# Ledger of designs, part 208: peptides against a protein of PDB entry 4AID

Target 1, 242 residues: chain A of PDB entry 4AID
Amino acid sequence: FDIKRKTIEWGGKTLVLETGRIARQADGAVLATMGETVVLATAVFAKSQKPGQDFFPLTVNYQEKTFAAGKIPGGFFKREGRPSEKETLVSRLIDRPIRPLFVKGFKNEVQVVVTVLQHDLENDPDILGMVAASAALCLSGAPFMGPIGAARVGWVDGAYVLNPTLDEMKESKMDLVVAGTADAVMMVESEIQELSEEIVLGGVNFAHQQMQAVIDAIIDLAEHAAKEPFAFEPEDTDAIKA

## One batch from the design tools (peptide; made by RFdiffusion4, then SolubleMPNN)

Design b2_p29_1_s2 (from b2_p29_1, 11 letters changed)
Fold by OpenDDE base, seed 3:
Structure b2_p29_1_s2 (fold): chain B 242 residues (1-242), chain A 29 residues (1-29)
Amino acid sequence: as target 1 above (242 residues)
Amino acid sequence: MTIRISVSATDPATAEEVIREAIRRAVEE
C-alpha cells in the first residue's frame, strides 16, 4: 500500500491524517484520527456538468455509523436511512466553510462523505470531520481553494481551551466552532454564556491561530499525495454582466 | 442566558468584517 501519513501534536493531542489505505475509488480519501476518535472523509466529483445545471450541486453527508455506536453517547439504533439531528447539523457545519471556496462557475456534482469509525468519548468527531473533509477535497483534484482548518474553543476557568473534551465542555462558558483558510475565518458557530465581545473575538482569533498547524499538515499531505488538479476553466462570468 | 452566534462568510476578502459584526450583534442582544 502506498500510504502517506502526517502526524502533528495539536492541543496536547495527536492528530493523524492518512491517505492511500482505504476508499481508493474516491477522488480524495482521508482517515483522520485525534486521540482515539477516527473518521473517514471521502470526496468524489463528476468530471462533467449535467446539461441545464444552474446551481453548484455540493452534497455533504456526515454519518455516525452503528458500528461506532458502542462508544457514541446516545448511540441508540439509528433507523437506517434518515440522518439524526446531530448528523444534519454537523453536515451543515462542514458544508458552510467549504462551499464558498469552490471556483466560481464550477457546477459539477461534488459529494463529501464523512463517516465516524470510532469515538473515544473525549474528542468530538465533528471538528475531526471538518479537518478530514478539507484534506480529502485537497487530495481530490477538485477546484477547491482550500484547505480549511477547524477548531473548537472553550472558556474554562478564565482561559481559552483548544478542542475541549466532552468533560471539559461541561465547565465551559463557550462552545465556539471556527473554520477558515490560512488567511480568513469563514465560519463561526457558537453558544456562549454571559461573555464579553472581547472574549468571543479573542476565542475566534485563538481558534484561527491554532488551526494553522492543521492547515499546514493538510498542505504537507497534499504535496505528497494529491491527484493532478482537474482542468477546469471557469466560464467568463463577466459575459453574464453584459 | 445562552447566546447563539451563527455566521458564515462567502468572500474571504470581507470575512473578518462579517464575522466581527455578527459577534457584536449577538452579544448586544
Scores: peptide ipSAE 0.507, ipTM 0.926, DockQ to the pose 0.922
Fold by OpenDDE base, seed 2:
Structure b2_p29_1_s2 (fold): chain B 242 residues (1-242), chain A 29 residues (1-29)
Amino acid sequence: as target 1 above (242 residues)
Amino acid sequence: MTIRISVSATDPATAEEVIREAIRRAVEE
């Protein structure tokens, strides 16, 4: 098995990105670990556009498997066949920052699936799922202008905390999820309690700075394990306006 | 009181402005 692995220290935790062990039938597949939380991201894309495809058919599915459900808060009550509210929200959190980074005019079907394999009850799989999805896309050869990084920021005792634990989040006045490229913050999703604009903006900047190490780790993994880029030339949309 | 901020940029070139303005509005409301 040609297994490639990148390991970094991130917010006082070990982040591991691994490819080549599992889901080899996907265009990209990444096993991501932080603490004892483990996710598998897979990216698959069609090599042709469907006839009459008018929109970019990106589907992102975050799922917490039933075998992990006994270790996931609220997982015991998952009805088979429908996404939970959490799974729906996290699927959107992953979709939002990646969707605009595909090359314009690309209308081939893309499917990203993030599966929670293990949860440690400290590290939320959502951030790890965002990172893993980004990495899987960068490995796939799809015309994706990533990577994205992601981070959660808390505000605890008058300080920013990178990727707070579920217990630290109870004392946090901020739940700030940020995703972006190396150069730009693309998405913010946050709940705050009576904080200034300055603190929130500072949290976004802190998140963006802290995610650079993750972006660099994805790039390093891709340099060693990415597939050849899919040959896609965008239709010259300027030629249709003439 | 809990304030929710939900914003996404579609263009990296304008992302900072879009994000900053969304945060400003949400905190001033």
Scores: peptide ipSAE 0.513, ipTM 0.926, DockQ to the pose 0.924
Fold by OpenDDE base, seed 5:
Structure b2_p29_1_s2 (fold): chain B 242 residues (1-242), chain A 29 residues (1-29)
Amino acid sequence: as target 1 above (242 residues)
Amino acid sequence: MTIRISVSATDPATAEEVIREAIRRAVEE
């Protein structure tokens, strides 16, 4: 097994990104750990476009397995079948920042699956799932112009808190999820309680600064473990305007 | 009162403007 691992300290917690042990049949696969929360992200893409495909067929599926749900507060045995509201929302949180970063004209089917394997009740799997999905795509060879980073920011006692625990979030006046590239913030999802524009913008900037260490960790992992880039030449759409 | 902010950029080149304007609107409403 050629196991590659990157470990960083991030927000006072150990983040581990690992590839090469699990899901080796995927194009990219990353086991990500923060505290005792563990997620597996897999990326798979088709090597050809379907005839008549007119849109980019990206699917993102975040799922919490029933064995992990035994630790999740309110994690009743999910009936097999439909994603929960949480799984649907987190799937969209992962989809939104990655979708625009694929090379224009790429219309091969892409499937990202994030599976929660363990939950520690302190570290939310959503942020970890975003990071793991980004890393899995960067390892896959898909024409993805990532990585993205992600962070949650709280506002507790007049200060920003990086990736607050579920208990710290009860006292937070802000739940701010940010995702972006090294250069650009691509997504913001937030719920705030009577905060100024200055505090919210400062929170976005704080998140973007703090996610750079994660972006760098994904790049370092990809340099050592990425597959060869898939040979994709976008149709020269400029040649049809002549 | 809880204010919800939900924004996504589609182009990195305009992302800052899109995000800033969405935050401004959400805090002013």
Scores: peptide ipSAE 0.514, ipTM 0.927, DockQ to the pose 0.911
Fold by OpenDDE base, seed 1:
Structure b2_p29_1_s2 (fold): chain B 242 residues (1-242), chain A 29 residues (1-29)
Amino acid sequence: as target 1 above (242 residues)
Amino acid sequence: MTIRISVSATDPATAEEVIREAIRRAVEE
């Protein structure tokens, strides 16, 4: 197996991005690990547009499988066949920052699937899932103008904390999820308790700074393991307005 | 009181302004 791996230290934890072991049928596939939390992201895209396709058909599915549910709080009550509220929310968190980064006019079907394989009860798989999805897209050859990074920021004892544990989050006055490119913050989702605008903006900036190491790690992985870029020429939509 | 901030930019070129304005509005409400 031609296995490519990137390892970095990130927020006092080891982040591992691996490709080439599993999901070889996907256009891109990344196994991401942080602590003992493990996710598999796969990206698949159609090589042609469907007849009459008028919008970009991106689907993002985050899922915590039943085999991981024995280690996931509340996992015991998953009704077969419906995403949990968490799975629905995290699927949207992954979708939101990646959707605008596809080349304009690309309307081929894209499917991103993030599967939680293991949960350590300290590292939430949502951030790891965002990172893994970004990496899988960058490896796929799809016309995606990533990578994105992602980070969670807490506010604990008057300081920013990068990717707080689930226990540290109980004491945090902020749950701030940020995603962006190297140059731009593309998404913020947060819940805050009586914090100033200055603290929140500082948290966004802190997240964006801290995600650069992840972006660089995805780029390094892609340089060594990406598929050939899909030849996509956007139809000149300006020629249809004449 | 819990304040929720939920914002997404569609253009990297205007993303900073969109995000900053959304944070400002959410904290002022």
Scores: peptide ipSAE 0.500, ipTM 0.924, DockQ to the pose 0.924

Design b2_p29_1_s3 (from b2_p29_1, 12 letters changed)
Fold by OpenDDE base, seed 3:
Structure b2_p29_1_s3 (fold): chain B 242 residues (1-242), chain A 29 residues (1-29)
Amino acid sequence: as target 1 above (242 residues)
Amino acid sequence: MVIKISVSATDPATAEEVIKKAIKEAVEK
């Protein structure tokens, strides 16, 4: 298999993005690792639009597989068939920043699946899942104007902490998830405890600065492993009015 | 007291304004 790998140091942890080993049947597939947390993101898109498709049919599915459940806090045998509250939330966290970055008029079905393969009990798979999904889309050839980066920011002992561990988060006055492109913050999801606007805005800026290294890592991986861009020309809806 | 901020931009060109406004409105509540 032609395996491409990018490794960076990110917030004092090693982030690894790998493609070419697994899920080769997908348009894009990325195995992402941070610490001992491991996720697989796959992106698949239809090569044609369904007749009468009026909306962009993006589906994002984040799932924590039962084999990883022995390492997932609260991982009781999830009854097969309904996403947990966490899986539903994380699926939305991944969906929100990527949805607006598809080329306008693209209405082919897109499916992003993020599967937690391993959890280290320190590094939450959600941020890693966002990064992996972004990378998988960039590799796929889909008309996606990414990459996005993502970061979690904590506020611990009067300082910003990049991607706090689950234990550090217990002491954090902020759970700030940020996602964005190189140029723009696209999504903020946060719970804060009596913090100023200045601290929150500073946290968003800190996250956006820290995610640049991830964005650059995805670009570097895509330069070496991306499929040819899918030839998509938006139907010039203005040409039908002449 | 827990303040929740939940915002998503739909256009990168206006994202900064949308995000800043949402943060301001959430912290002022």
Scores: peptide ipSAE 0.529, ipTM 0.932, DockQ to the pose 0.905
Fold by OpenDDE base, seed 1:
Structure b2_p29_1_s3 (fold): chain B 242 residues (1-242), chain A 29 residues (1-29)
Amino acid sequence: as target 1 above (242 residues)
Amino acid sequence: MVIKISVSATDPATAEEVIKKAIKEAVEK
């Protein structure tokens, strides 16, 4: 097995990005670990466009498998077949920042699947899933203008907290999820309790600063393990509709 | 009161303006 691994310290936790062991049939596959929370992200893309395809067919699926569900807070034994509310929301959190970063005119089918393999009851798999999905896309050779980073920011005792634990979040006046590129914040999803605009904007800036180390880690992994870029040239007709 | 902010940029070149505007509009409600 040719296993490539990047490890960083991030918010007082060890983040590990690994490729080459699992899901080798995917275009990109990353096993990501933060604390003892573990996710597998896979990216697969079609090598041709379907005839008559008029939109970009990106599908993102975040899933918490039943073997992890026994360790997930609020993980009822849900009957096989429908995503939970959480799974649906997290799938959208991953989709939103990555969708606009594909090369314009690319209309080949893309599937991103994030599977929670383990949950430590401290580190939420959603942020880790966003990071892993970004890394898997960067490894895939798809025409994706990433990486994205992601971070959760809390506001606890008058300070910003990077990726608060589930216990720290009980005391937090802010649940701020941010995703972006090195240069731009692309997505904000937040619930706040009576905080000023200044504190929220400061939280976004804090998140964007803190995610740079993750972006750099994905770039370093991609330099050593990415597939050759898929040769894609947009047809001139798609440039006119932008 | 819980304030919800949900915003996504479609272009990195205008992302900062879009995000700042959405935050402002959410906190002023």
Scores: peptide ipSAE 0.517, ipTM 0.930, DockQ to the pose 0.906
Fold by OpenDDE base, seed 5:
Structure b2_p29_1_s3 (fold): chain B 242 residues (1-242), chain A 29 residues (1-29)
Amino acid sequence: as target 1 above (242 residues)
Amino acid sequence: MVIKISVSATDPATAEEVIKKAIKEAVEK
């Protein structure tokens, strides 16, 4: 087993990104840990395009397994077969920032699966799932122009808080989820109570600054563990207009 | 009052403008 691991301190918590132990049949696979919350992200992509494929067939599936349900707030035994509202929302949160970062013209099937393995009741697995999905794609060899980072920002006692705990979030006037590349904020999803534009923009900037350490950690992991890039040449769509 | 912001950029080159505009429009409503 060629196990590669990156560990950083992030918002006063230890973030661990690990590859090479589990899900080795995937193109990319990352086990991500923050506190005692643990997620597995896998990325798989088809090596050819289907005949007649006219759109980019990216599927993102975030799932909370029944074995983790005893540690998920409000996690009743979810009946096998339909994603919950939370699983559907988090799948979209992961999809939105990564979809535009694939090389234009790539229309091979891509499947990203994020599975919550453990929850500590402090660290929400959504942010960790976004980070793990980004890392798994960067390791896969897919034509993905990541990594993305992600962060949650709270506003507690007149200050920004990076990745507030579920208990700290009860006192927060802001739930701000941000995702982006090193250079650009790609997605914002937020609920805010009576805050100024200045505080919100400051929160986005704070999130983007704080996610740089995560982006750098994914790059460092990819330099040591990424597969060879899939040979993809985009069809010159400008040559068909002549 | 709860303000909801939901925005995604599709191009990194214009992302900052798209995000700033969406935040402004959400807070001014």
Scores: peptide ipSAE 0.539, ipTM 0.933, DockQ to the pose 0.908
Fold by OpenDDE base, seed 4:
Structure b2_p29_1_s3 (fold): chain B 242 residues (1-242), chain A 29 residues (1-29)
Amino acid sequence: as target 1 above (242 residues)
Amino acid sequence: MVIKISVSATDPATAEEVIKKAIKEAVEK
């Protein structure tokens, strides 16, 4: 097995990105760890477009498995076969920033699956899942113009906090999830309590600055473990209409 | 009062403007 690993310190926690050990049948696969929270992201893409495909068929599926769900709040009430509200929300949080970064005219089927393997009850697997999905896509050879980074920002005692724990979030006046490329913030999802525009914008900027280390870590991993880029030339007609 | 912000850019070139506008509009309500 050719195992590649990148480790960084991020917000006072160790982030580990690993590839080559598991899910080798995928185009890209990343095991990501922060604290004792562990996720597996896989990316698979079709090597041809389906006849008559008129839209980009990206599917993102975030899943908290039953063995992890025994440690996840509310895990006992997963109706067999239907995504929870959280799983649906996090699937959208991952989908939204990655969808616009595929090369225009690419209409091959893409499937991203993020599976929570372990939860430490401190580090939410949503941010880790976003990072892992980005890394898996960058390793896959798909025509994806990533990486994206992601961060959660809290506002505790008049300061920004990077990736607050679930306990620190109880004291936070802000739950700010940000995702973006090195150059641009692509998504913001937030709940705030009586904060100024200046504080919220400052939180977005803080998140974007703090995610650069994650973006760099994904690039470093891809330089050592990415598959050859899939040869894709968009037809001129799709490049002009978008 | 809880303010909710939900915004996504489709173009990196206009992303900053889209996000700033969405934050402003959410905080002013």
Scores: peptide ipSAE 0.534, ipTM 0.934, DockQ to the pose 0.908

Design b2_p29_1_s4 (from b2_p29_1, 11 letters changed)
Fold by OpenDDE base, seed 1:
Structure b2_p29_1_s4 (fold): chain B 242 residues (1-242), chain A 29 residues (1-29)
Amino acid sequence: as target 1 above (242 residues)
Amino acid sequence: MKIKISVAAEDPETAEEVIKKAIEEAIKE
């Protein structure tokens, strides 16, 4: 197996991005690990547009499978066949920052699937899933203008904390999820308790700074393992307005 | 009081302004 791996230290934890072992049928596939939390992201895209397709058909599915449910709080009660509220929310957290980064006019079907394989009860798989999805898209050859990075920021004892543990989050006055490119913050999803605008904006900036190491790690992985870029020429939409 | 902020930019070129404005609006409520 031609396995490519990137390892970085990130927020006092080891982040590992791996490709080439599993999900070889996907256009891109990344196994991401942080602590003992493990996710698989896969990206698949159609090589042609469907007849009559008028919108960009991106589907993002985050899932915590039943085999991981024995290690996931509340996993024992998953009704087969419906995403949990968490799975729906995290699917949206992944979708929102990546959707605008596809080349304009690309309307081929894209499917991103993030599967939680293991949960350590300390590292939430949502941030790891965002990172893995970004990496899988960058490896796929799809016309995606990523990578994105992602980070969670807490506010604990008057300081910013990068990717707080689930236990540290109990003491946090902020749950701030940020995603962005190297140059731009693309998404913020947060819940805050009696914090100033200055602290929140500072948290966004802190997240964006801290995600650069992840963006660089995805770029390095893609340079060594990405597929050939899909030849996509956007139809000149200016010619249809004449 | 718990404040929720939920914003995503549609264009990287305007992202900073969109994000800042959404944060400012959410904290003023």
Scores: peptide ipSAE 0.546, ipTM 0.931, DockQ to the pose 0.902
Fold by OpenDDE base, seed 4:
Structure b2_p29_1_s4 (fold): chain B 242 residues (1-242), chain A 29 residues (1-29)
Amino acid sequence: as target 1 above (242 residues)
Amino acid sequence: MKIKISVAAEDPETAEEVIKKAIEEAIKE
């Protein structure tokens, strides 16, 4: 097995990105670990466009499987079939920042699946899922202009905290999820309690700075393990309508 | 009071302005 692994220290925790062991049938597959939280991201894309396809058919599916649900807070036996509110929200958190980064005119089906395999009750799988999905896309050969990074920022005792634990988040006046490229913040999703604009903007900037190490780790993994880029030439007509 | 911010840019070139404006609007409400 040709297993490639990147390990970094990030926010006082070990982040591991691994490829080549699991889901080899996917175009890209990444096993990501932070603390003892573990997610599997897979990316699959069609090698042709469907006749008459007029929109970009990206599907993102974040799943907290029942085998992990015994350790997930609020682990009601989710009857197989309907995503929870959390799974729907996190699927959107992953979708929003990646969707605009595909090459314009690319209308082949893309499916990203993030599966929570383990939860440590300290590290939320959402941030890890965003990172893993980005890495899986970068490995896939799809015409994706990533990577993206992601970070959660808290505000505890008058300071920014990178990726606060679930317990630290109870004391936080901010739940700020940021995603972006190396150069641009692409998404902000936040709940705030009585904070100034300056603190919030500072939190976005802090998140963007802190995610650079993750972006660099994905690039390093891709340099060693990415598939050949899919040869895609956008039709000139799609470039004129944008 | 809890303020919710939810914004995503569609273009990296305008992303900073879009994000900043959304934060400013949400905090002024």
Scores: peptide ipSAE 0.560, ipTM 0.936, DockQ to the pose 0.900
Fold by OpenDDE base, seed 3:
Structure b2_p29_1_s4 (fold): chain B 242 residues (1-242), chain A 29 residues (1-29)
Amino acid sequence: as target 1 above (242 residues)
Amino acid sequence: MKIKISVAAEDPETAEEVIKKAIEEAIKE
């Protein structure tokens, strides 16, 4: 097996990004681990555009599978076929920052699937799923102008906490999820309790700084394991305005 | 009171302004 692995320390936890073991039929596939939480991200893209395709057909699906349910709080029998509210929300958290980073004019079908394989009850698989999806896209050869990083920031005892545990989040006055490129914050999703603008903006900046190590780890993995870039020439959008 | 912030930029070049404005608006409500 040609397995490529990147390991970093991130917020006092071990982050592992691995490719080449599983899901080899995908264009990109990453097994990501933080603590004992494990997710599989896969990226698949069509090699041609459908005739008459007018929008970018990106689909993102985050799934917490039943085999992980023994360790997922509230992992009761998910009715087969409908995403939970959490799965819908996390799918959107992954979709929002990646969608604008595809090359303009690319309208080939893209499918990103994030599957939770294990949950440690400390590390939420949503952030890990965002990181894994970014890495899978960077490995795929799709015309994706990533990577993105992601981070959760808490506010506990008057300090920022990177990727707080589920227990630390009970004491947090902030649940701030940030995603971005190396250069730009692309998405913020947050719930806050009576915090100043300065604290929230400081939290966004803290998240963006802390995600650089993850972005660098994805780049390092891609240098060793990415497929050749898909040859996509954007149709001259200037020719459609004539 | 819980305040919800939910914003995504569509362009990296304007992302900072979009994100900052959304945070400012959400905290003033």
Scores: peptide ipSAE 0.557, ipTM 0.934, DockQ to the pose 0.894
Fold by OpenDDE base, seed 5:
Order: structure tokens, then sequence, then C-alpha cells
Structure b2_p29_1_s4 (fold): chain B 242 residues (1-242), chain A 29 residues (1-29)
């Protein structure tokens, strides 16, 4: 087993990104751990475009399996079949920042699946799932111009808090989720309570700065463990205008 | 009052402007 692992300290917690043990049938697969929260991200992409495909067929599915639900607050036995509201929202949090980073004209089917394997009740699987999905795509060989990083920022006692615990979030005036590349903030999802524009923009900048360590960790993992890039040449759309 | 911000950029080159504008608009409402 060629298991590759990157470990960093991030927001006072240990983040571990691991590949090569699980889901080897995927194009990319990452087991991500923060505290005792564990997620598996897998990326799979088709090696050809379907005839007549006119849009980019990216699907992102975040799921919290029933065996992890014993440690998830409010984790009643999810009825098989429909994603919960949380699973739908988190799937969107992962989809939105990654979708624009695929090479233009790539219309092969891409499936990202994030599965929560364990929850510690302190570290939310959503941020970890975003990081793991980014890492899995970077390992896959898909024409993805990542990595993305992600961070949650709280505002507690007049200070920014990176990836607040579920208990710290009860006292937070801000729930700010940010995702971006090394160079650009790509997504912001937030709920705020009577905060200034300056504090919110400062929170976005704080998140973007703090996610650089995660981006660097994904790059380091990919340098060692990524598959060969899929040979995709975008149709030269400029050649049709001549 | 809870203010919700929900924005995603479609292009990294214009992302900063799009994100900033969306935050400014959401806080002014």
Amino acid sequence: as target 1 above (242 residues)
Amino acid sequence: MKIKISVAAEDPETAEEVIKKAIEEAIKE
C-alpha cells in the first residue's frame, strides 16, 4: 500500500490528509481527519464526453451515513433516499467554489462524493469535506485548476476564531464560510448578527489567509500522490472565429 | 436581525469584485 499522508496544525487542531488506503477505484480519494471528525472524499470522472453534452455534468454529493449519526447532534436515522437539508446545503458549499475551476469546455461527467465517517461533535464535517473534496480532485487527474481551501470564521468576544467548535459557535456573532484558491476568494456563505462591513470583510480576508496552509498541504500531497493529468485539450474556440 | 450572505464567483479574475459587492449589498439591506 503506497499510503501518503500530510499532517498540519490548523487553527489549534491537527488536520490529516491521507490517500492510498481507501477507495482506490476512484480517480482521486482522500481520507481527511480533524480532531476525531473523519470524512472520505472521492472524485471520479468520465474519460469521454457523452454525445450532445452541452453543459458541464458535475455532481457533488455530501452525505452523513447513519453509522456516523450516533455522534451527530440530531442524527435521527436518516430515511434512505433523499438528502437532508444539511446534506443539500453542504453539497452546494462544495460544488459552488469548485465548478468554475474546471477547464473551460470540459464536459465529461464528474462525480464528487463526500462521506462523513465519524463526527466528534466539535469539528463540523462541512469544512473538512470541502478540503477533502478539493484534495481528491487534485489527486484525480481531472482538469481541475485547484486546489481550493476552506475555512469557517466566527466572531467571539471581539475577535476572529478559525473553525470555531459547535459550542463556540453558540456565542459567535458570525458564521462565515469562505472557500477560495491561493489567489482568489471564490465563495462566501454567511449568517451575521449586526456586524459592520469592515468586520465581515476582515473575516473573509482572515479566512483566506488561514486557508493557505491547507492549500499548501493539498499541493504537497498532490506532488507526491496525484495521477497523471488527463489529456484534455479544450476546443480552441478562438479558431472558429477566424 | 440575521443577515444572510450567499455569493460565489464564476471567474477567479473577477471574484474579488463580485464577493465584495455582494457583501456590501447584503449589509446595506
Scores: peptide ipSAE 0.557, ipTM 0.934, DockQ to the pose 0.894

